Peptides against a protein of PDB entry 7RZF. Designs and how they scored, part 208

Target 1, 358 residues: chain A of PDB entry 7RZF
Amino acid sequence: PFQEEHLKQLYKIVPIKDIRNLYVTFPIPDLQKYYKSNPGHYLGHLIGHEGPGSLLSELKSKGWVNTLVGGQKEGARGFMFFIINVDLTEEGLLHVEDIILHMFQYIQKLRAEGPQEWVFQECKDLNAVAFRFKDKERPRGYTSKIAGILHYYPLEEVLTAEYLLEEFRPDLIEMVLDKLRPENVRVAIVSKSFEGKTDRTEEWYGTQYKQEAIPDEVIKKWQNADLNGKFKLPTKNEFIPTNFEILPLEKEATPYPALIKDTAMSKLWFKQDDKFFLPKACLNFEFFSPFAYVDPLHCNMAYLYLELLKDSLNEYAYAAELAGLSYDLQNTIYGMYLSVKGYNDKQPILLKKIIEKM
Target 2, 358 residues: chain A of PDB entry 7RZF as posed
Amino acid sequence: PFQEEHLKQLYKIVPIKDIRNLYVTFPIPDLQKYYKSNPGHYLGHLIGHEGPGSLLSELKSKGWVNTLVGGQKEGARGFMFFIINVDLTEEGLLHVEDIILHMFQYIQKLRAEGPQEWVFQELKDLNAVAFRFKDKERPRGYTSKIAGILHYYPLEEVLTAEYLLEEFRPDLIEMVLDKLRPENVRVAIVSKSFEGKTDRTEEWYGTQYKQEAIPDEVIKKWQNADLNGKFKLPTKNEFIPTNFEILPLEKEATPYPALIKDTAMSKLWFKQDDKFFLPKANLNFEFFSPFAYVDPLHSNMAYLYLELLKDSLNEYAYAAELAGLSYDLQNTIYGMYLSVKGYNDKQPILLKKIIEKM

## One batch from the design tools (peptide; made by RFdiffusion4, then SolubleMPNN)

Design b2_p21_5_s1 (from b2_p21_5, 13 letters changed)
Fold by OpenDDE base, seed 5:
Structure b2_p21_5_s1 (fold): chain B 358 residues (1-358), chain A 21 residues (1-21)
Amino acid sequence: as target 1 above (358 residues)
Amino acid sequence: MSPWPPKPEIPEWVERVLLSK
């Protein structure tokens, strides 16, 4: 395990590629035995969330961060790491202390709210979906992963252990949160801006870096992280599928889309899946307007409208993606195109949300 | 498929600096 002398360290690392990354790392206990509750997964889901009120949403609004990932990583025997990794903007590189402060504010929010069973249930449901369809997507390298997992799990659980959550353990979530403190941090900043400012070279890769102690005043600032009112827990993900029933192939199923509705205002084509046998659907809508391309003004208005619509739907984009749903909106020469794809069960909910914003 | 959510991926050249004693 890392001792006190190994904590509160900052590493400035020179990359080969022009990249800017921040890694905020916490040593944590070995959580392998708790795979049925997986508290690191729970925290990774929340810390890495991209919805409204998330850590990433706030850091993006500041222009400091492009992407954020949070979760556990394997360490040496008897311990793990919890890591928050962000892709930094040029401006974000100048605000690393403030970025980390926001991380601790979000962690403080998680402590204040306490463990939420409904969030655990969502993680469970999402993992169940991922597990159920894992084999159908023919993942490359399945065999090599199994060999690694056999070291940690009984043979009978190897296929499921990574996916099946069974036990809500708020005590273990709190235990991990108690390790996510400024006094327990190791930070790496990766940037070409440190070129010529390093004094060490890593032996194996020749990586140039500088190691510094994080000043006590900075640690204290992070320890005094207050509740930031911009941070909120995510809302319940209403797009998670629960019904995976596949309808039987109709006897009259056509190899091509058949016209099933023809009216003065609408035409509807339908084709049943005869190949994949997945509880998925593709809904495609083409809207025709005689006014869409009458003149440059109308074209610009239609474009602006669609951009505003996309912006208004952004609050659902991440939740839909997590649930295996996607949507696309495009301008066409005749009007607008809308596509909704993914698991069919909750597509009507997403479609309703889109229509309500139109 | 990797289990959701995405786990932090640290390049080995960063890991050797950050996660070594």
Scores: peptide ipSAE 0.473, ipTM 0.897, DockQ to the pose 0.537; fails the geometry check
Fold by OpenDDE base, seed 4:
Order: sequence, then structure tokens, then C-alpha cells
Structure b2_p21_5_s1 (fold): chain B 358 residues (1-358), chain A 21 residues (1-21)
Amino acid sequence: as target 1 above (358 residues)
Amino acid sequence: MSPWPPKPEIPEWVERVLLSK
């Protein structure tokens, strides 16, 4: 295990490529035996969430971070790491201390709210979806992955162990959260801005870096992280599919879209899936307006309308993506195009949300 | 397909600095 002398360290690392990354790491106990509850997965889901009130949402709003990933990583025997990794903007590189403060504010929010069984259930459901369709979506990568994980799980569970959550263990979630403290932190900043400012070279890769102790005043600042009112737990994801029924192929199924509705105001084409046999659908809508492009003013108004609509829907974008749904909105020379794609079960919910914002 | 959420991936050249004793 890491001792006190290994904690509260900052590493300034020079990359070969022009990248800016921050890694905030915490030594944690070995959680492999708890794979059925996977408390690190629960925390990774929340810390890595991208919805309103998330850590990433706040850091993006400040222009400091582009992407964020949180989760557990395997370590040596008897311990693991919990890691928060962010892609830094140029401005974010100047605000690393404040970024990490926000991380601890979010962690403090998680402590204050306590473990939520409904969040665990969402993680379980999302993983069940991923497991159910893994072989249909990516067959080639599957065999190589199984071989790699045989060392960690019983043979009988190797196929399922990474995906199936079975036990809600709030005690283990709290245990991991208790390890996510400033006194237990190791930080790496990766940036070319450290070129010529390093004093060490890593022996295996020749990586140039500088190691520094994080000042006690900075550690104390992070320890005193208050509740930031901008941080909130995510709302329940309404888009997670639960019905995976596939309707039988109709005898009269056409290989191309057939016109099934023809009215003065609408035409509807339908094609049943005859190839993939997945509980997925693609809904495509073309809206025609004689006013869309009659003059520059109307064109600009139509553009502005769609931009505002997209902005208003951004609150659902991440939740939809997690649930295997997507939408697209585009201006056309004749009006507007809307598409909704993914699992068919909750597409009506997403479509309703879009229509309510229109 | 990897289970959700995505796991942090650390390049080995960073890992050797950050996660080594």
C-alpha cells in the first residue's frame, strides 16, 4: 500500500503529443471480491455523469474541462485506484487547484446525499442492456477481452461478472467515498508547458517529469470543500429501455419503405427490420414549411429557432445517450429535419420531450 | 461493449510516473 510519504504528491509530466490532462488518483482497497456490488462503478457513474448539476457540467461551464471520466482502476496486489481524469483546456490548465476543489465539493455532495438505491438500479439496468447486446454489436472484440479477464473471475462468471450488478452495498460505497479525500490524493498534470521545467526522467519510457509535494494550505483548502449549490444528483433516466420484445417479421414485409399513411398534411413510410433483429428503431421526420427560406430573415429565424431548440434539449442529451438513444435536428432548405434513433422502447418519451420543447 | 461508465484509461507512460511507488 501507499504510505503517507507517497500521498499528497503532484506530478508535472511532459507529453510527446500536445495534450493537456489532469489525473486525480486515490489509493483504495482491492474491490475485486465485491464485483457483484461494484461500489467503484456506482461512484464512477455519478462522478463521471454529464447531466445538469454534474461535475463535468460545472467545469465545462467555466471553460476549464472538455471531458471527464471517473472510475476504479486495478493496481497491485491488495489495492486499487480510483481515478478522475479530465481533458484540460488552456484556461483549465491555469485553474487545476480550483478544478480539484470542485471535485471535492462534488464528492462532499455525494457524502451528504448518501448512497441511492435507485442510482444503483440504473447502473444495473444500463449494464444489463450492454450485456444483452454486446455480442450483437461487437463480436470480434469479445473473445480477446474474455481471455484477459479469466484471471480475475471464476470461469462460470467471466461472461457476466463485468456487467451484472446484483447487490446494493451502501456500506461499500461509503467506504470508497471515505478514501476519496485530499490527504489520500496523487495528482498528475500532463502538459507541454512543463517542457524544460522538469528534473526527473522515468526509466522505462524516458518520460520527463517533476514531482512536488502539494502544499498543506492547498490540501486544507480541499479538505474544507463546502457544498456547492450547483452540484446535484442526476434525475432518474427515463430513457433506459426495459422492453426488448422483437415483433415477428410480417409476411408482406417490403425490402424498402412502404407508404402506410398518405394524407394532405402527412406521409408515413415504414420498413420493418429484416436484417438486424434488434429492438431498435430509426424515426425520421421531415417538416416542410413554405416560409423556411423565402428570404434571409426567415432563413435566419429558422436557424435561430433550431439552435434554441437544441440548447433547450441539451438537458436530455446525456441521459438519452446512456440509454442508447440519440436525436438529431437540422435545418433543411424546405424546413426542418428530426431524427430519433436507438432502442425503440423509450423513443416515444424522447420524442415527447422534443415536441414539448418545439 | 464495455460496461458503463467508461473506465479511466491511463497511458503506460503516465501510469509509470503516477501509480508507481
Scores: peptide ipSAE 0.475, ipTM 0.902, DockQ to the pose 0.543
Fold by OpenDDE base, seed 1:
Structure b2_p21_5_s1 (fold): chain B 358 residues (1-358), chain A 21 residues (1-21)
Amino acid sequence: as target 1 above (358 residues)
Amino acid sequence: MSPWPPKPEIPEWVERVLLSK
């Protein structure tokens, strides 16, 4: 286990590539035996969330961070790590202390709200979707992954153990949250800006780095992280599919799209899936406007309209993506193109949200 | 597919510095 002397450490690391990364790590107990509840997954879901009121949303709004990932990683025997990894902007590199403060503010928000069974249920449902379609969507990565998991799970559970959440364990969530404290932190900053400012070399890779103790004042600042009112738990993800029924192939199914509706204002083409047999659909809409490209002014207005529309839909983008839905909006020379793709069950909900913003 | 959310990926050259004693 990491002792106190190994904690509250800052590593300034020189990369070979021009990258800027922050790794905030916490030693945690070995949670492998709790795979049925997977408290690290619950916390990774919330900390890594990208929706409104998320940690990433706040850090992006400040221009400090591009991406954020949170979750557990295997360590040596008898312990794991919880890691928050962010891609830093040039400005974010100057605000690492404040970024970490915001991390602790978000963690404090999670403590204040306590474990939410509905969030666990969403994680369970998302994992069930991922499991159900794992082999159908990406066969190539399967074999190497199974070999790794065979060491940790009974053979009977190997296929499911990573995905099946069965037990809501708020006590274990709180236990992990209790390890996510400033006094238990190890921080790495990766940046070329540390070139020529390092005093150590890692033996195996020759990585140049500097190790420093994090000042007690900084630790105290993080320990006193207040509740930031900008941080909120995510709303329920309304896009998670629950119906996976595959409709039978119609006897008269054509290998090409058939015109099923033809009116003065609309044409509808339909093709049933005859190849993939997935509970997925692609909805493609082309909107024609005689005004869209009449002149440069109208063209610019149509462009600005779509940019504003996209911005207004950002609140749904992440939740849709998690649920295996996507949308695309593009300007065309004739007007606008809309595409909605993914699981068919909740596509009408996403489509309605898009239309309500139009 | 890894279960969602994605797990943090740390390059080995960072891991050896950050996660070693």
Scores: peptide ipSAE 0.477, ipTM 0.901, DockQ to the pose 0.542
Fold by OpenDDE base, seed 3:
Structure b2_p21_5_s1 (fold): chain B 358 residues (1-358), chain A 21 residues (1-21)
Amino acid sequence: as target 1 above (358 residues)
Amino acid sequence: MSPWPPKPEIPEWVERVLLSK
């Protein structure tokens, strides 16, 4: 295990490529035996969330971070790491201390709210979807993976253990959260800006780096991280599919879209899936307006309308994506195009949300 | 595919610096 002398360390690393990354790392106990509850997955889901009130949303709003990933990583025998990784902007590189402060503010919010069983259930449901529709892995890779997994899981569970959550363990979630403290942190900053400012070279890769102790004053600032009122738990993801029933192919199913509704104001075409047999659908809507391209002013108004509509829907974008739903909105020469794709079960919910914003 | 959400991917050249004793 890492001792106190190994903690509160900052590594400034020079990359070969022009990349800017921050890694905030915490040593945690080995959680492999707790695969049925997977507290690191629960925390990774929340810390890595991209919805309103998330850590990423706030850091993006400041222009400091492009992407964020949180989760557990395997370490040496007997311990793991919890890692928060962000892609830094040029401005974010100047605000690393503040970025990490926001991370601890979010972690403090998670402590204050406590473990949520509904969040665990969403993780369970998302993993069940991922398992159900898992692509067939290449035999060689699959065999090697299974061989590795056999060290950790009963034979009967090897195929499912990575995906199926079974036990809500709030005690383990709290235990991991208790390890996500400033006194336990190891930080790496990856940037070309450290070129010529390093004093060490890593043996295996020749990576140039500098190691520094994080000042006690900085640690104290992070320890005193308050509840930032901008941070909120995500809302329940209403888009997670639960029904995966595949309807039988109709005897009169056409190989091309058939016109099933024809009115003065609308035409509807339908084609049943005759190839993939997945519980998925593609909904495509073309809206026609005689005003859309009448003149440059109307074109600009149509463009602005679409941008505002997209912005208003952004709150659903991540939740929909997680649930295997997507939407697209485009201007056309005749008006607007809307596409909704993914699992069919919750498409009506997403479509309703879109229509309510139109 | 790994179960969703994606796990943090650390390049080995970073891992050797950050996760070593």
Scores: peptide ipSAE 0.465, ipTM 0.893, DockQ to the pose 0.525

Design b2_p21_5_s2 (from b2_p21_5, 14 letters changed)
Fold by OpenDDE base, seed 4:
Structure b2_p21_5_s2 (fold): chain B 358 residues (1-358), chain A 21 residues (1-21)
Amino acid sequence: as target 1 above (358 residues)
Amino acid sequence: MSPWPPRPEIPEWVERVLLSR
């Protein structure tokens, strides 16, 4: 366990590569025995969320952060870490204190809302999908991984323990949230801007760094983090697949797309999957407009229209991605192209959302 | 495929500074 003297520390680290990273770390109890509920997974999902009202969305809007990851990391015996890692912009490097303030504002929002069973259920469902459709790992790597996992899990659960959530434990979620406090923080900033400003060298890697105590006034500022009204819990992810039925291969299935609908306004080609046998589909739409490329004005209008459409759909992008759906929109010389790919079950929902924004 | 959400990956050279006592 870390003692008080090891907490509220700032490490300024010089990288070899030109990278800018912030690591905000919290010592937490060993959660391994709680793998069936995995409260760190729940918190990592919310803190690492990229949708509207998320921590990342706000930090991106300010131009301070490019990416964010939140979750638990293994520690030594009897403790773990919860870590929030962000990729910093050049501007974000100047606003680290404010970035961390926003982290604590988001954590305070999570405390105020309390544990949500529906969020746990989404995590459970997402992991079940990931487990069911995981790619076949290389046998040697898989065996070595399983051998390592056997130290932590019962033999009967080794294959599933990392993926399958079974128990909603709001008490454990609250327990971990209670450890995510400014008084329990260790911060590392990684930047070349610290070159020549360090006074320590790490023995094993020769990493140059400076260690500083975080000022009490800064800790107090973070402790007094208000409820920022920009932070919201995510909405329910409508795109998570629940039906994985694979339709039987038709007897007359062609190895190439067959024209199944031909009208004055539309043609539809269909090819059934005869190779992968996955509950996935690729929907491709080509829209033809005689006005799309008639003159420079119409070209620019078509471009601007598509950019606005993409922007309006950005609210769904992350939720779709999490659920194993993707979409693509492109201008063509004939009009526009739309592609929707992934699990077939919720593709109609995503397609409807796209059409409603058109 | 790793379980969702992605877990933070810390380079060992950072870990030795940040997570050591």
Scores: peptide ipSAE 0.453, ipTM 0.895, DockQ to the pose 0.553
Fold by OpenDDE base, seed 3:
Structure b2_p21_5_s2 (fold): chain B 358 residues (1-358), chain A 21 residues (1-21)
Amino acid sequence: as target 1 above (358 residues)
Amino acid sequence: MSPWPPRPEIPEWVERVLLSR
């Protein structure tokens, strides 16, 4: 295990590529035996969430971070790591202390709200969908993977154990949250800006780095992280599919889209899936306006309209993506194109949200 | 598909610095 002397360390690392990354790491107990509850997955879902009131949403609003991933990583025997990884902007590289403060503010919010069973249920449902519709893995890779995980899971569970959550364990969530403290942190900053400012070289890769102790004053600032009122738990994901029924292929099903509705204002084409047999659909809408491209002003207005519409839909984008839904909005020379793709069950909900913002 | 959510991926060259004792 890491001793106190190994904690509260900062590593400044020089990359070969021009990348800027921050890794905030916490030594945690080995959670492998708790795979049925997977408290690290629960925390990774919330910390890595991209919706309104999330850690990433706030850090993006500051212009400091592009992407964020949170979750557990395997360590040596008997311990793991919890890691928060962010892609830093140039500005974010100057605000690493403040970024980490926001991480601890969000973690403090999770402590204050306590474990939520509904969040666990969403994780369970999302994993069940992912398991049911997982792509075929390469046989050799799959066999090697299964052979590896047989050391950790019962034979009867080995195919499902990575996906199927069964037990809500708030005690284990709290236990992991208790390890996510400033006194237990190891930080790495990856940036070319540290070139020529390092004093150590890693033996295997020749990676240049500098190791520093994080000042006690900085640790204290992070320990005193307040409840930032901008942080909120996500709302319930309304896009998670629950119905996976596939209708039988119609006898008159054509290999091409058939015109099923023709009116003065609309044409509708339909093609039933004859290849994949998945509970998925692709909805494509082309909107025609004689004003969309009549002059440069109208063209710019149509562009601005779509940018505003996209911005107004950002609150749903992540939740839809998690649920296996996507949408696309594009300007055309004739007007606008809208596409909605993914599991068909909740497409009407997403489509309604889009139309309500239009 | 990897189990969702995505797990943090640390390059080995970073891992050897950050996660070493």
Scores: peptide ipSAE 0.439, ipTM 0.888, DockQ to the pose 0.548
Fold by OpenDDE base, seed 1:
Structure b2_p21_5_s2 (fold): chain B 358 residues (1-358), chain A 21 residues (1-21)
Amino acid sequence: as target 1 above (358 residues)
Amino acid sequence: MSPWPPRPEIPEWVERVLLSR
């Protein structure tokens, strides 16, 4: 539906709020019929990844971008969009062309590596977890959503179709990747810096903007995006739960934590869940050190240690979050506090990673 | 909850500029 004249366009948009956003958009075919393979989800997972070697990691390292989201969006009849949206820093606003170059370098990396079945399997597993443990939506919102979904999916699949991946379709992944090209791009930059530099007003919202053709030289620069050695596919997410067994409530389950271990060096309290009945746990550790707050120097050293520890764990933070795990590290007046929360199955793995960095 | 990853959210005021013909 977008002709060549509608492509390679740059929109400079003035926001009401002081926000800086970049939207890199690609018209793509309607993928609704391919919901079982969901190639847009696969690509959104990789492009939006936050781990080491990701697009976001590189853009953050340069101080240009705060957040990145990639994925498909519904369009008008017969087409969709793939959109990469970033929150720009003040510095990033000056480097939009280079940011987009990095986007195309990452996309080129995805082409070079080709579709990965293991990545699809992780997406499938993550979606299955999300579906299984989906919070009870408010009935009214849920019914309206289902009514909308019924137009797209068989009745038997309506509840699952948005979440369950069934078919690995590398051909469709490649097809979408082939649409993620500089010649097929529409770019919007949202910034107050364009105030007084616009020549158009959008009719419905009164949004002031300027539309410009992206120079051919810039398009060519993006077309010649080479492989950047900093970009890598993510590693396998080791934190994805596979065991969802709920242990039966013990007959002597107490409403409060019971002391189950008492030693000179450690105390352990345990409370079984008697309310939620989820395959989740909360592990809380208090570490006591007589040196933690003995003087300002030790206090500062303990603070710096924890900041360094947090930084060293950043490589796992995103993968853990995706898998429904979280950790928290805090300084206390007595030492350090560690919390690990989420699905119980892979908590020992995350805990081990934390301890290995301590 | 929408399936992960989050879908790009575009404000309507941006969408009308960017995604219009």
Scores: peptide ipSAE 0.447, ipTM 0.894, DockQ to the pose 0.557
Fold by OpenDDE base, seed 5:
Order: structure tokens, then C-alpha cells, then sequence
Structure b2_p21_5_s2 (fold): chain B 358 residues (1-358), chain A 21 residues (1-21)
């Protein structure tokens, strides 16, 4: 569908709002028939990963990018796009070529490592969790969505097709990776900095833009993307829940938290869920220190301590979030507050990680 | 919730420029 003349193009686009975005787009085959393996989802998971050794982690460390999303998008009939979208910093806007180089370095790393069945399994498990615990959509929106997807999926699969991965297809992952090449790229940079530097106007929205061919030297630079030793595949996500058992209500279940432990150094309150019936828990810890608010110096030290603690926990934040876990750390006038929330199964693992960093 | 991971959302005004032939 896209000929060579349509590839290796750069679009400089003027936004109405003060936004800075980069879109790196690759035409790919229509993957709709491969929904059970969803190779675009696999690649989107890895390319869009936020953990240590990820593309985003490296680009953030350089101060170039705030956010990154990768994945497939529907195109016209018979083809799709794979798109990497980043939110650019002001500095990142000056380093777009290098940002894209890093994208190709990461893609090269994915080629070198090859398709990983364990990563597919994690995607499958995450999607299964998302499907199982999806909020009840508004009936009207849900019906319209179902009606739309009935054209693409068997009736018996229509409710699950978007969520349930069934087949690991390394061949399809490699096929998509083979399309993620510099010679197959269309790039858009969105920035107000292009105001007054455009020569075209889009008909429907009046969007001002400039179209340029990407220089062959730049394409060649991206084609020669080496393995960047900073890029690593993510580690296995240890926070993905596997046990969703809901314990029966205790006969003595109180409508309010009951004091179940009272010691000189600790009090513990417990309330069983009697409303939501979800395999979720909220763990709240309040730490009391007589020194927390004694003077401005101690207050500042307590603040700095929590900032350092949060920074040290950042390596787990994304994996926990993906698994439906969250944590919160706050300074209080009496000391520190810690909250761990989400699926209860792996909360002890996350809590242990937090305590090990404290 | 949309299926994880989030799909790239391109504003239509960008899509018309970037994804058009």
C-alpha cells in the first residue's frame, strides 16, 4: 500500500496546543487475522516497557522523553501501522534523530534476543487479569463496541478476542520486527517550533505542516544502529497475580476495622471486604517517629529520605502497575505513611521489596 | 479499561498528515 516514495518521510506538524510529540510509524501487514497471537501487542509491550533497560528508561535518563507508547494501529484495508509515540521534552525536540536511533537500537536488541515465550506468557496473563476484572462498561458503549468487532471475530470469541492470547507465534513477531526498519519509516514531529516554517495545509483540519524526505545519511545511520549495552529485556514480572481466590466472609466480620493486634510497638486493624468481593487488598502502614517533625532539619531529612526511597523503588513501579499493584509513600507529621494496594496475591512480594529498600 | 498495553492514540489531525498517502 505504501510505495517507496511514501516512505522515509518526515512531517513537521504545527499543533494548536503547546505539545511536543514524535510519531515513528511503520507500515505493516494486516495482523487482524492473527489476533490470537497478537504479535503487535507483544512488540508494543516490550517497546513500550518502562522498566530498567527499557527504551523509555534510557530516553528519560537523557532528559529527552517523558512518555512512550508503542503498538499497532489500524490503517486502510489490507495494512496496519506500528507506531512508537513519545512525548518530547524541549531538549528531546533537539535530539529527534538520536531518539529514533535509540528506537532502532532497541529494535535491534529485540531481533538479537529473538522472541521470548515467557514474555508472551506474561502478556497473556496480564490480559487475562484485565479481562477477568474489567469494569462493567456502560451498556450502550459496550453494545456499540461489540457490534463493531463482530465483523472481525467469531461470535463465540467476540467477548474475549481483544484480551485472550492463545498462540505464541515467534514467526509473526519476527515478521513484524522485519518491518520495523529505517527504510520503512514515516516520522511526524509535532511542535509549535515549526510555526511559520510550514508550506502545506491539511484540508480537513487546516493543520499546517512541512513534508521532507529523510536524508539517506540519516537512514543509513539508523540502519547501522548497533547494540546499545544499556538496553536489556525486562526481567520477569514477579507481581503478576495468579491466585484470585476470594476468602469467605468470616462469621465475626465487622463492618469496621477491628483491632486484631495490640502491642507496645504496633497496632493492627483488619477489615474483610464485604462489599466488592475482589481478590484485592489495601495495606496501610503508619510509622511513628518522635523525630519526624521535631524541627525543620528533621522534617527536611524525612522528606529527602522518602524521595530517595521512591527513587530506589522506581525499578519496581512499572512492573507493579502492570500487575495491578500500587504503592504510595508519604511524609506525615508523625512520621511516614506507606500504602500498598491492588491484587492481594503478590502484595507481600512488593511489600518485601519496599522494606528491603527502607 | 482498554486492553493493555495502551494502543498508540494519534489525534485525527496528525493521522490525516502522517498516515495519508
Amino acid sequence: as target 1 above (358 residues)
Amino acid sequence: MSPWPPRPEIPEWVERVLLSR
Scores: peptide ipSAE 0.447, ipTM 0.889, DockQ to the pose 0.552

